# Peptides against a protein of PDB entry 4GXB, part 161

Target 1, 277 residues: chain A of PDB entry 4GXB
Amino acid sequence: VPTEEVSLEVLLSNGQKVLVNVLTSDQTEDVLEAVAAKLDLPDDLIGYFSLFLVREKEDGAFSFVRKLQEFELPYVSVTSLRSQEYKIVLRKSYWDSAYDDDVMENRVGLNLLYAQTVSDIERGWILVTKEQHRQLKSLQEKVSKKEFLRLAQTLRHYGYLRFDACVADFPEKDCPVVVSAGNSELSLQLRLPGQQLREGSFRVTRMRCWRVTSSVPLPSGSTSSPGRGRGEVRLELAFEYLMSKDRLQWVTITSPQAIMMSICLQSMVDELMVKKS

## One batch from the design tools (peptide; made by RFdiffusion4, then SolubleMPNN)

Design b2_p24_5_s3 (from b2_p24_5, 8 letters changed)
Fold by OpenDDE base, seed 1:
Structure b2_p24_5_s3 (fold): chain B 277 residues (1-277), chain A 24 residues (1-24)
Amino acid sequence: as target 1 above (277 residues)
Amino acid sequence: GLPPEYELGQEYVGKTFHNPVFEA
């Protein structure tokens, strides 16, 4: 792609559009800095945020595809997909809510966290009771952003990234699950026929390793899931988990977001390593 | 442990990640 000045649209979690003038050759960090400048986010807070490639669903929700890497050219990465469904989103990129304290000290940082948190609640990524919802609405009406965030930090799945519904082989084969990543874990929510909602918590510290696998069904293979066209790539995330003392078991998640799940695992591992240093 | 069982008749390309914060 020739080097040209372009207007690039970056979305916040709430769908707010940030337009930045960048070069087509600008890398992820250059674009992130341009977005920060446009928002008046100070330079010392830029590192708490990242750019993500997402697919906008029909309902306006975002399906996270991957985090943009440092070497990527965001303009090229999004436009090369030749679909208007793909967007670039700014989101916080840390897991420990303790880092919210640093970001919340700045007005712009506070606004970004607030907007993201409101959106995550509205999308059902953060789980709220009826009473908690009432309290949150009261704080929202008062525009008490700090108090809103303090309450939100206590909620189930605060700071988690929620994935689209997918399939896992745990606890049984072909279980429909909703995966969420956060608090150094993968949460697998499932509802089997005639059963209550169950959640499996898989702590990152109990994963020995994980693997992302891409597979193409062979034309002769009868395992055509009726709904996937001939030749669609199947992505899986598998992790080897310490279920009990000296008992490792593989768990496999089949999802188009397997790459993003792996990125989340690596990111949580990296943050845990920083805390141990 | 044994890797997950893969369905027969598929080609697999995968990347494995070691977890340095694994607690045995």
Scores: peptide ipSAE 0.460, ipTM 0.748, DockQ to the pose 0.258
Fold by OpenDDE base, seed 3:
Structure b2_p24_5_s3 (fold): chain B 277 residues (1-277), chain A 24 residues (1-24)
Amino acid sequence: as target 1 above (277 residues)
Amino acid sequence: GLPPEYELGQEYVGKTFHNPVFEA
């Protein structure tokens, strides 16, 4: 692609548009710096955020596709898909809520965390009771952003990334699940017919390894899983989990977001490694 | 070992990640 100056739209979690002038040859960090400058986010806080490729759904919700890598050209990455559904989103990229304290000290950082948190609650990514929702709305009406965040930090799945509904082989084959990543775990929420909502928590520290797999049906056509068109690529995330003492079991999630799930796992591992150093 | 899905009549291309923070 020839190097030219372009206007690039980057969205916040709440759908707010940030327009930046960048070069088509600008890498992910260059674009991130341009977004930070546009928002007046200090340079020392840039590292707490990342750019993500998302697909915007009809209801305005975001399906996270992947984190943009350092060598990528965000303008090329989004425009090459030739669909207006694909967007670039700025979001916080750490998992430990303790890092919120550093970000919240700055007005712009506070506003970004607040906007993300409001959006995550509205989308049902953060789980709230009726009473908690009332308290949050009261704080929102008062525009008490710090108090709002302090309350939100105590809520279930605060800081989690929620994925689209998918399928797992746990606890049984072809089980519909909603996966969320956060707090050094994968949470699998499931509701089997006639049963109550169940949640499985898979801690990263109990995963020996994980794998992303792309599968293509063999030409012999024998393994047409019911409901998938012949020839569709299947993405899976599998992880080997320590279920009990000396008992490892593979758990496999079938999802078009398997790559994003793997990115989350790696990111959580990296953060845990930093804390241990 | 490999995940059970590798026993299926499909072609698989995958990347495995070993977890350095695994606690046995």
Scores: peptide ipSAE 0.465, ipTM 0.752, DockQ to the pose 0.270
Fold by OpenDDE base, seed 2:
Structure b2_p24_5_s3 (fold): chain B 277 residues (1-277), chain A 24 residues (1-24)
Amino acid sequence: as target 1 above (277 residues)
Amino acid sequence: GLPPEYELGQEYVGKTFHNPVFEA
């Protein structure tokens, strides 16, 4: 692609548009810096955020495709998909809520975290009780962003990324699940017919390894799931989990977001490694 | 090893990640 100046749209979690002028040859960090400058986010806080490629759903929710890598050209990455449903989103990229304290000390950082958190609650990524929702609404009406975040930090799945509904082989084969990544775990939520909502928590520290696989169904395979065309790539995330003492078991998640799940796992591992150092 | 689901003879391309923070 020839190097040209272009206008690139980057979205915040709440769908707010940030337009930046960048070069088509600008790498992810260059674009991130441009977004930060546009928002007046200080340089020392840039590292707490990342750019993500997402697919915007009909309801305006974001399906995270992947984190943009350092070597990528965000303009090329998004435009090459030739679909307007793909967007670049700015989001915080750390997992430990303790880092919120650093970000919240800056007005812009506070606003970004607030907007993200509001959006995550509205999208049901953060789980709230009726009473908690009332409290959050009251704080939102008062525009008490710090207090709002402090309350939000106590909520279930605060800081998690929620994935689209998918399928896992745990606890049973072909279980419909909603996966969320955060707090150094994968949460698998399932509701089987006639059953209560169940959650399986898979701590990263109990995963020996994980694997992302891409497979093409063989034509002879009888399981033509109605609706998957005869050539759709199946993505899976599998992880080997320490279920009990000396008992490792593979858990497999079939999801088009398997790559993003793996990125989350790696990111959580990396953060844990930093804490251990 | 691979998860049992992959023994079904499907051609797959995969990458395995070892976890350095695994607690045995």
Scores: peptide ipSAE 0.458, ipTM 0.760, DockQ to the pose 0.264; fails the geometry check
Fold by OpenDDE base, seed 4:
Structure b2_p24_5_s3 (fold): chain B 277 residues (1-277), chain A 24 residues (1-24)
Amino acid sequence: as target 1 above (277 residues)
Amino acid sequence: GLPPEYELGQEYVGKTFHNPVFEA
């Protein structure tokens, strides 16, 4: 792509549009800096956020595709897909809620966290009881952003990224699950017919390794899941988990978001490494 | 353990990540 000045749209979690003038050759950090400047986010807080490629669903929900890497050209990455459903989203890129304290000290940082958290609650990524929802709504009506966040930080799956419904081989083969990543774990939620909602928590510290695989189903293969067209790439995330003392077991998630799940795992690992150092 | 069994005849391209924060 020739180097040209372009207007790039970056969305906040709440769908707010941030228009930035960038070069087509600007890398992810350059675009992130442009977005930060547009928002008046200070330089020392830029590192707490990242740009993500998402697919916007018909209902306006975001399906996270991947985090944009440092070497990527965000304009090219989004436009090369030739579909308006793909967007660039700004989101916080850390997992430990303790870092919220640093971000919340700044008005813009506070606003970003607030907007993200409101969106995550509205989308059902953060799990709330009726009473908690009432309390949150009251705080939102008062525009008490700090208090809202403090309450939100106590909620189940605060700071998690929720994925689209997919399939896992745990606890049994072909289980429909909703995966969420956060707090150094993968949460697998499933509801089997006639059963209550179950959640499996897989802590990153108990994962020996993980693997992302891409496969193309053979045309003659009977294992084409109903509804996947011929030639659709199957993505899987598998991780080797310490189920009990000296017992490792592989868990496999089949999802078009397997890459994003792996990115989340790596990001959680990286954050834990920083804390151990 | 052994990695998950893959169906014969499928080409799998995969990347494995070692976890340095694994607690044995």
Scores: peptide ipSAE 0.467, ipTM 0.756, DockQ to the pose 0.273

Design b2_p24_5_s4 (from b2_p24_5, 9 letters changed)
Fold by OpenDDE base, seed 4:
Structure b2_p24_5_s4 (fold): chain B 277 residues (1-277), chain A 24 residues (1-24)
Amino acid sequence: as target 1 above (277 residues)
Amino acid sequence: GLPAEYALGRDLIGKTFHNPVFEA
């Protein structure tokens, strides 16, 4: 791609558009810096955020595809997909809510966290009780962003990234699940027929290893839906989990977002490593 | 064409990541 000045749209979690003038050759960090500058986010807070490639669903929800890597060219990465469904999103890139304290000290940082959190609640990524929802709404009406965040930090799945519904082989084969990544775990929410919603928590510290695999489904003669002629590649995230003392078991999640899940795992591991150092 | 997710994440496919923070 020739080096040219272009206008690049970057979305906030709430869908707010940030237009930045960048070069087509600008790498992820360059674009991130441009976005930060546009938002008046201080340089020392840039590291708390990352750019993500997402697919915008018809309802405006984001399906996270991957975190943009340092060597990537965001303009090229998004435009090469030749679909307007794909967007670049700015989001916080840490998991420990303790880092919110640093970000919240700045007005822009506070606003970003607030907007993200509101969006996550609205999207159902953060789980709230009726009473909590009432409290949050009250705080939102008062535009008490700090208090809103403090309450939100106590909520289930605060800071988690929620994935699209998928399938896992745990606790049973072909179990429909909703996976969320956060707080150094993968949360698998499942509802089996005739059963209540239950959650399996898989702590990263109990994962010995993980991998992403791909398979091409054999053309089974069954009329799979004709429309998406894109070669169906099945992606799977498999991780080996310490279920109990001296008992390791593989858990496999079948999801188009397996790569993103793996990225989340790595990111959580990296953060834990920083804390241990 | 390949799904965007697959195309963009090929470098991660097939690799096993060993967890340094694994607690046995």
Scores: peptide ipSAE 0.587, ipTM 0.933, DockQ to the pose 0.772
Fold by OpenDDE base, seed 3:
Structure b2_p24_5_s4 (fold): chain B 277 residues (1-277), chain A 24 residues (1-24)
Amino acid sequence: as target 1 above (277 residues)
Amino acid sequence: GLPAEYALGRDLIGKTFHNPVFEA
């Protein structure tokens, strides 16, 4: 692609648009710096955020496709898809809520975390009781952003990334699940026939390894999710999990977001390694 | 056409990641 100056739209979690002028040849970090400058986010806080490629759903929700890598060209990555549903989103890129303290010290950082958290609650990524919702609403009405975040940090799945409904082979084959990544785990919410909602927690520290695989389903396999008219490629995330002492078992998640799940696993591992250093 | 996820993440497909923070 020839090097040209272009206007690039980057969204916040709440859908707020940030327009930046960049070069088509600008890499992910260059674009991130441009966004930070536009928002007046200090340089020392840039590392707490990343750019993500997402698909915007009809209801305005985001389906995360990929974290943009350092060598990528965000303008090229998003425009090459030739669909307006794909967007670039700025989001925090750490998992441990302790890092919120550093970000919250700055007004812009505070606003970003607040907007993300409000959005995550509205989208049902963070789970709240009726009473908690009332408390959060009151704080939101008062625009008490710090207090709002402190309460939110105590909520179930705070800081998690929620994926689209998919299928796993655990505990049963072809089990419908909702996967969320956060707090160094994959949470699998599942409802078995005639049973209550259950959650399986898979801690990253108990995963020996993982991989993403692809297959082309045979025409007879009705598992074509009707809505995606794109080529029938089945993506799977498989991880080998320590279920009990000396008992490893493979768990496989079938999802178009298998790559994003793998990226989350790597990101959580990386953060854990930093903490151990 | 290929799914966006596949097209952008093909380099990750088929690779096994060994977890350095695995606790046996």
Scores: peptide ipSAE 0.593, ipTM 0.940, DockQ to the pose 0.753
Fold by OpenDDE base, seed 5:
Structure b2_p24_5_s4 (fold): chain B 277 residues (1-277), chain A 24 residues (1-24)
Amino acid sequence: as target 1 above (277 residues)
Amino acid sequence: GLPAEYALGRDLIGKTFHNPVFEA
């Protein structure tokens, strides 16, 4: 693509649009800096955020596709997909809520965290009780952003990314699950017919290794929904997990977001390595 | 064409990532 000045739309978690003028040749960091400048986010806080490629669903929800890498050209990455459903989203890119303290000291940082957290609660990514929901709504009405965040930080799955419903082979084959990544774990939520919600927690520190694989499903003679005209590729994330002392077991998640899940695992590992250093 | 997710993550497919923070 020739180097040209273009207008690029970047969304916040709440769907707010940020328009930036960038070059088609600008890398991820260049675009991120442009977004930060547009928002008046200080330079020292830029590192707490990343750009993500997402697919916007019909209901306006975001399905995370990948984190944009440093070498990528965000304009090229999003436009090459030739579909308006793909968007670039700005989101915090750390897992430890302790880093919120650094970000929320700044007005813009506070607003970004607040908007993200409100959105995550509204989307059901953060789990709340009825009482907690009431408290959060009260704080939201008062526009008490700091207090809102402090309460939110105590909530289940705060800081998690929730993926689209998918399938796992744990605890049984072909189990429908909802996967969430956060707090150095993968959470697999399972509801079997007639059973209570079950959650499997897979801590990253107990994963020996992981991989993403792809397969082409055999055309099952059943009328697959005609809508996704793109060839059916099945992606799987498999990780080898220490279930008990000296007992490793492979767990496999079948999901179109297997790549994003792998990126999350690597990101959580990287953050843990920084903490150990 | 290949799904967008697949196309964008081809470099990750088939590789096994060993976890340096694995606790045995």
Scores: peptide ipSAE 0.591, ipTM 0.937, DockQ to the pose 0.762
Fold by OpenDDE base, seed 2:
Structure b2_p24_5_s4 (fold): chain B 277 residues (1-277), chain A 24 residues (1-24)
Amino acid sequence: as target 1 above (277 residues)
Amino acid sequence: GLPAEYALGRDLIGKTFHNPVFEA
């Protein structure tokens, strides 16, 4: 792609549009810096955020496709898809809520975290009771962003990334699950017919390894849903998990977001490595 | 066409990631 100056739209978690002028040849960090500058985010806080490629759903929710890598050209990455559904989103890129303290010290950082958290609650990524919702609403009405975040930090799945409904082979084969990544774990929520919601927590520290695999489904005579073209590639995330003492078991998640899940795992591992160093 | 997820993450497919923070 020829190097040209272009206007690139980057969304915040809440869908707020940030327009930046960048070069088509600008790498992810260059674009991130441009976004930070546009937002007046200090340079020392840039590292707490990342750019993600997402697919915007009909309801405005984001399906995370991947984290943009350092060597990528965000403009090229998003435009090459030739679909308006794909967006670039700015989101915090750390898992430990302790890092919120650093970000919250800055007005812009605070606003970003607040907007993200509000959005995550609205999207149901953060699980909230009725009473908690009332409290959050009250704080939101008062525009008490710090207090809002402090309360939110105590909520279930705060800081998690929620994936689209998918299928896992745990606890049973072909179980419909909702996977969320956060707090150094994968949470698998499942509701079997006639059963209560169950959650399996898979701590990263108990994962020996993981991999993403792809398969081309054999043309099984089952009516392909009309919208997905002939070449459906199934992606799977498989991780080997220490279920109990000396008992490793593979868990496989079948999801179009398997790659993003793997990226999340790596990111959580990386953060844990930093804490151990 | 291939799903965007597949096309853009192809380099991660088929690789096994060993977890350095695995606690046995």
Scores: peptide ipSAE 0.584, ipTM 0.932, DockQ to the pose 0.741

Design b2_p24_6_s1 (from b2_p24_6, 10 letters changed)
Fold by OpenDDE base, seed 1:
Structure b2_p24_6_s1 (fold): chain B 277 residues (1-277), chain A 24 residues (1-24)
Amino acid sequence: as target 1 above (277 residues)
Amino acid sequence: SYLGDARLYRDEPREQVFENPVFE
């Protein structure tokens, strides 16, 4: 691709569009800096955010595909897919809510966190009770962004990234689950026939390792998962989990977002490593 | 390699494994 100036659209979590003029040869960090400049986000806060490739669903929700890597050219990465469904999204890229304190001290940072949190609540990524919802609405009406965030930080799955419904082999084969990543864990919510809603919490510190597998199912082999055409790539995330003392068990999640799940795991691990240093 | 490698979306079977340094 020849180097030329282009207009690139980057979305916030709430769908707000940020248009930046960049070069086709600009790498991820260059584009991120351009977005930050457009938003008037200070340079020292840029590191708290990342650019993500997402697929916009029919309802406007975002299905996260992957985090854009440093070597990538965001303009090329998104346009090469030749589909209007794919977007670039700016989102915070840390897990510990303690880092919110650094970000929300700045007006722009506060606005970004607020917009993201509102969106996550509206999309059901953050779980709220009826009473909590009332309190949040009150704060939103008052436009009390700091207080809104402080309350939100106490909510279930605050800071989590919620994935599309998928399938796991735990607790039994072909179990439909909704996976969320956050707070150094993978949360698997499931409802088995005739049973109540259950949530399995898999802490990262109890995962010995994980793997991502890409394969093409055989036509006569297994049934294709819904939404997968014949010959389409199947992605799986598997992790070896310490269920109890000296008992390791593999858990496998079949999802087109397996790569993104793996990225989340690595990101959470990296953050934990920083805390240990 | 980076687990978010876009090459994993290719038709060829592939596997990437990561050991967890914070495993307890």
Scores: peptide ipSAE 0.500, ipTM 0.820, DockQ to the pose 0.355
Fold by OpenDDE base, seed 5:
Structure b2_p24_6_s1 (fold): chain B 277 residues (1-277), chain A 24 residues (1-24)
Amino acid sequence: as target 1 above (277 residues)
Amino acid sequence: SYLGDARLYRDEPREQVFENPVFE
């Protein structure tokens, strides 16, 4: 692709558009720096954020596809898909809420976290009670961003990334589940017919390993999922989990977001490694 | 690491395995 100056649209979590002028040959970090400059985010805070490739759903929500890698050219990566549903999104890229303290010290950082958190709550990624929602709305009306974030940090699944509904083989085969990644775990929520909501929390520290598999399934009369069939790529994330003492069991998630889930796992592992060092 | 490698979206079968260094 010839090197040309282009206008690239990068979205915040809330859908706010940030237009930056970049070169088609600019790599991920170059684009990230351009976005930071446009937002007046200081250089020392750039590392707390990343660019993600997402698919915008009909309701305006974002389905995260993957994190853009360092060697990628964001303009090429998004335009090569030849679909307007794909977007580039800026989002914080750490898991430990303690790092919020560093980001919140800056006005722009605070605004970014605030916008992301508001969006995550509105989309149901962060779980809130009615009373908590009332408190949050009150703070939002007062535009008390710091207080809003401090309250949000105490909420269930704060900082989690929520995935689209998918299928897992746990606790039984072909279970519909909603997966969320955060706080060094994968949370699998499911509701079987006639049963209450169940949640399986799988801590990263109890995963011996995980694998991502890409395959093209053969015709099967037993399994028909919308958007998946013969000739269509099937992605799976499987992890070997320590269920009990000396008992390892594989858990497999079938999802178009399997790669993104794996990226989250690796990211959480990396962050834990930093804490251990 | 090739965790987010775009090559994983190819139509050909692929598998990547990741060992967890923080496994307890």
Scores: peptide ipSAE 0.503, ipTM 0.819, DockQ to the pose 0.348
Fold by OpenDDE base, seed 2:
Structure b2_p24_6_s1 (fold): chain B 277 residues (1-277), chain A 24 residues (1-24)
Amino acid sequence: as target 1 above (277 residues)
Amino acid sequence: SYLGDARLYRDEPREQVFENPVFE
């Protein structure tokens, strides 16, 4: 790709568009800095955010594909997909809500967190009760962003990344689940026939390892996955989990977002390692 | 690592394993 100046669109979590002038050859950090500059986000807060490649669904929701890596060229990464459904999104890239305190001290940081949180609630990524929803609405109407965030920080799945519905082999084979990553865990929500909603919590600290597998189904193989055509790549995330004392068990999630899930795991691990240091 | 994950989008069977250093 020739080096050219281009206008690149970067979306906030709420869909707000940020247009930045960058070079096609600009790497992820360069683009991130450009976005930060456009938003007037101070340099010392840039590290709290990352650029993500997402697929915008019909309802406007974002299906996270991956975090853009440092060596990537965001313009190329998104345009090479030749589909306008793919977008670049700016989102906070830490898990511990304690870091919110640092970000919230800045007006722009506060606004970013607020917008993200509002969006996450609206999209059902953060789970709220009726009463909590009322309180949040009240605070939103008052534009009390700090108070809004403080309340949101107490909510279930605050800071989690919610994935599209997928399939896991736990607790049963071919079990439909909704996976969310956050708080150093993978949360698997499932509703089996005739059963109430269940949630399996898999703490990262109890995962010995995980793996991502990419495979191409054989023509003779059953394409039981909805929406999967012939020759489509099947992605799986599997992690070996310490279920009980001396009992390790593999849990496998089949999802086109398996890579993103792995990225989340690694990110959570990295953050935990930093805390230990 | 993050670096290896993007490569899994290739139309070839691949596997990447990550050992967890914070496993307890």
Scores: peptide ipSAE 0.498, ipTM 0.823, DockQ to the pose 0.341
Fold by OpenDDE base, seed 3:
Structure b2_p24_6_s1 (fold): chain B 277 residues (1-277), chain A 24 residues (1-24)
Amino acid sequence: as target 1 above (277 residues)
Amino acid sequence: SYLGDARLYRDEPREQVFENPVFE
């Protein structure tokens, strides 16, 4: 592919568009640096953010597909899909909220975290009570970004990435669940008929291993996936979890975002490894 | 290391297994 200068659109979590001029041959880090430069984000904060490939839904919400790999060419990666639904999104790429302190010291970093957090709240990724919502709105109206973030940091699922509704075999087979990744865990939320909201928290440190499986289901009562025809790829994320002392159990999540979930797991593991070293 | 090979989006059955070094 010939090296050419192109205009690339990168979105913030709130949908704000950042246009950067890059080369078709620019790799992920190159594009990230270009975005940082456009936003006037200092170099020492670039590492706190990553570029993600997402599919934009009709309502403007983002379904995260995967993190762009370092060797990828973001322009090619997104344009090759030949669908305007796919976008590149800039988002923070760490899990420990302690790192917010580093990012918040810079005006641009603060703005990015603020915009992301506002969006996450608006999309229901961060869970808030009515009273908390009122407080957040008040702070938002005052444009008190630091105070807003400090309050947000205390909220349930702050810093989590919420996935599209999917299916898991926990606590029982074929349970509809909403999976969220954050705070070194996978949260599986479900509401069974006539029951209260339930959450299964699976800490990464209790996962012996995990696997991502892709398969092509055959049309049958047992093997057919709802909404998927024969030949359509089925993705699953399974992890072997230490349920109790010396008791390992596999938990399987069926989701088109299984790869993204795996990426999140690895990312959380990597962050934990850094802390242990 | 990158978790979740993009190649898994292909129409071929594939599996990637990741051992967790922070397992306790």
Scores: peptide ipSAE 0.496, ipTM 0.826, DockQ to the pose 0.338; fails the geometry check

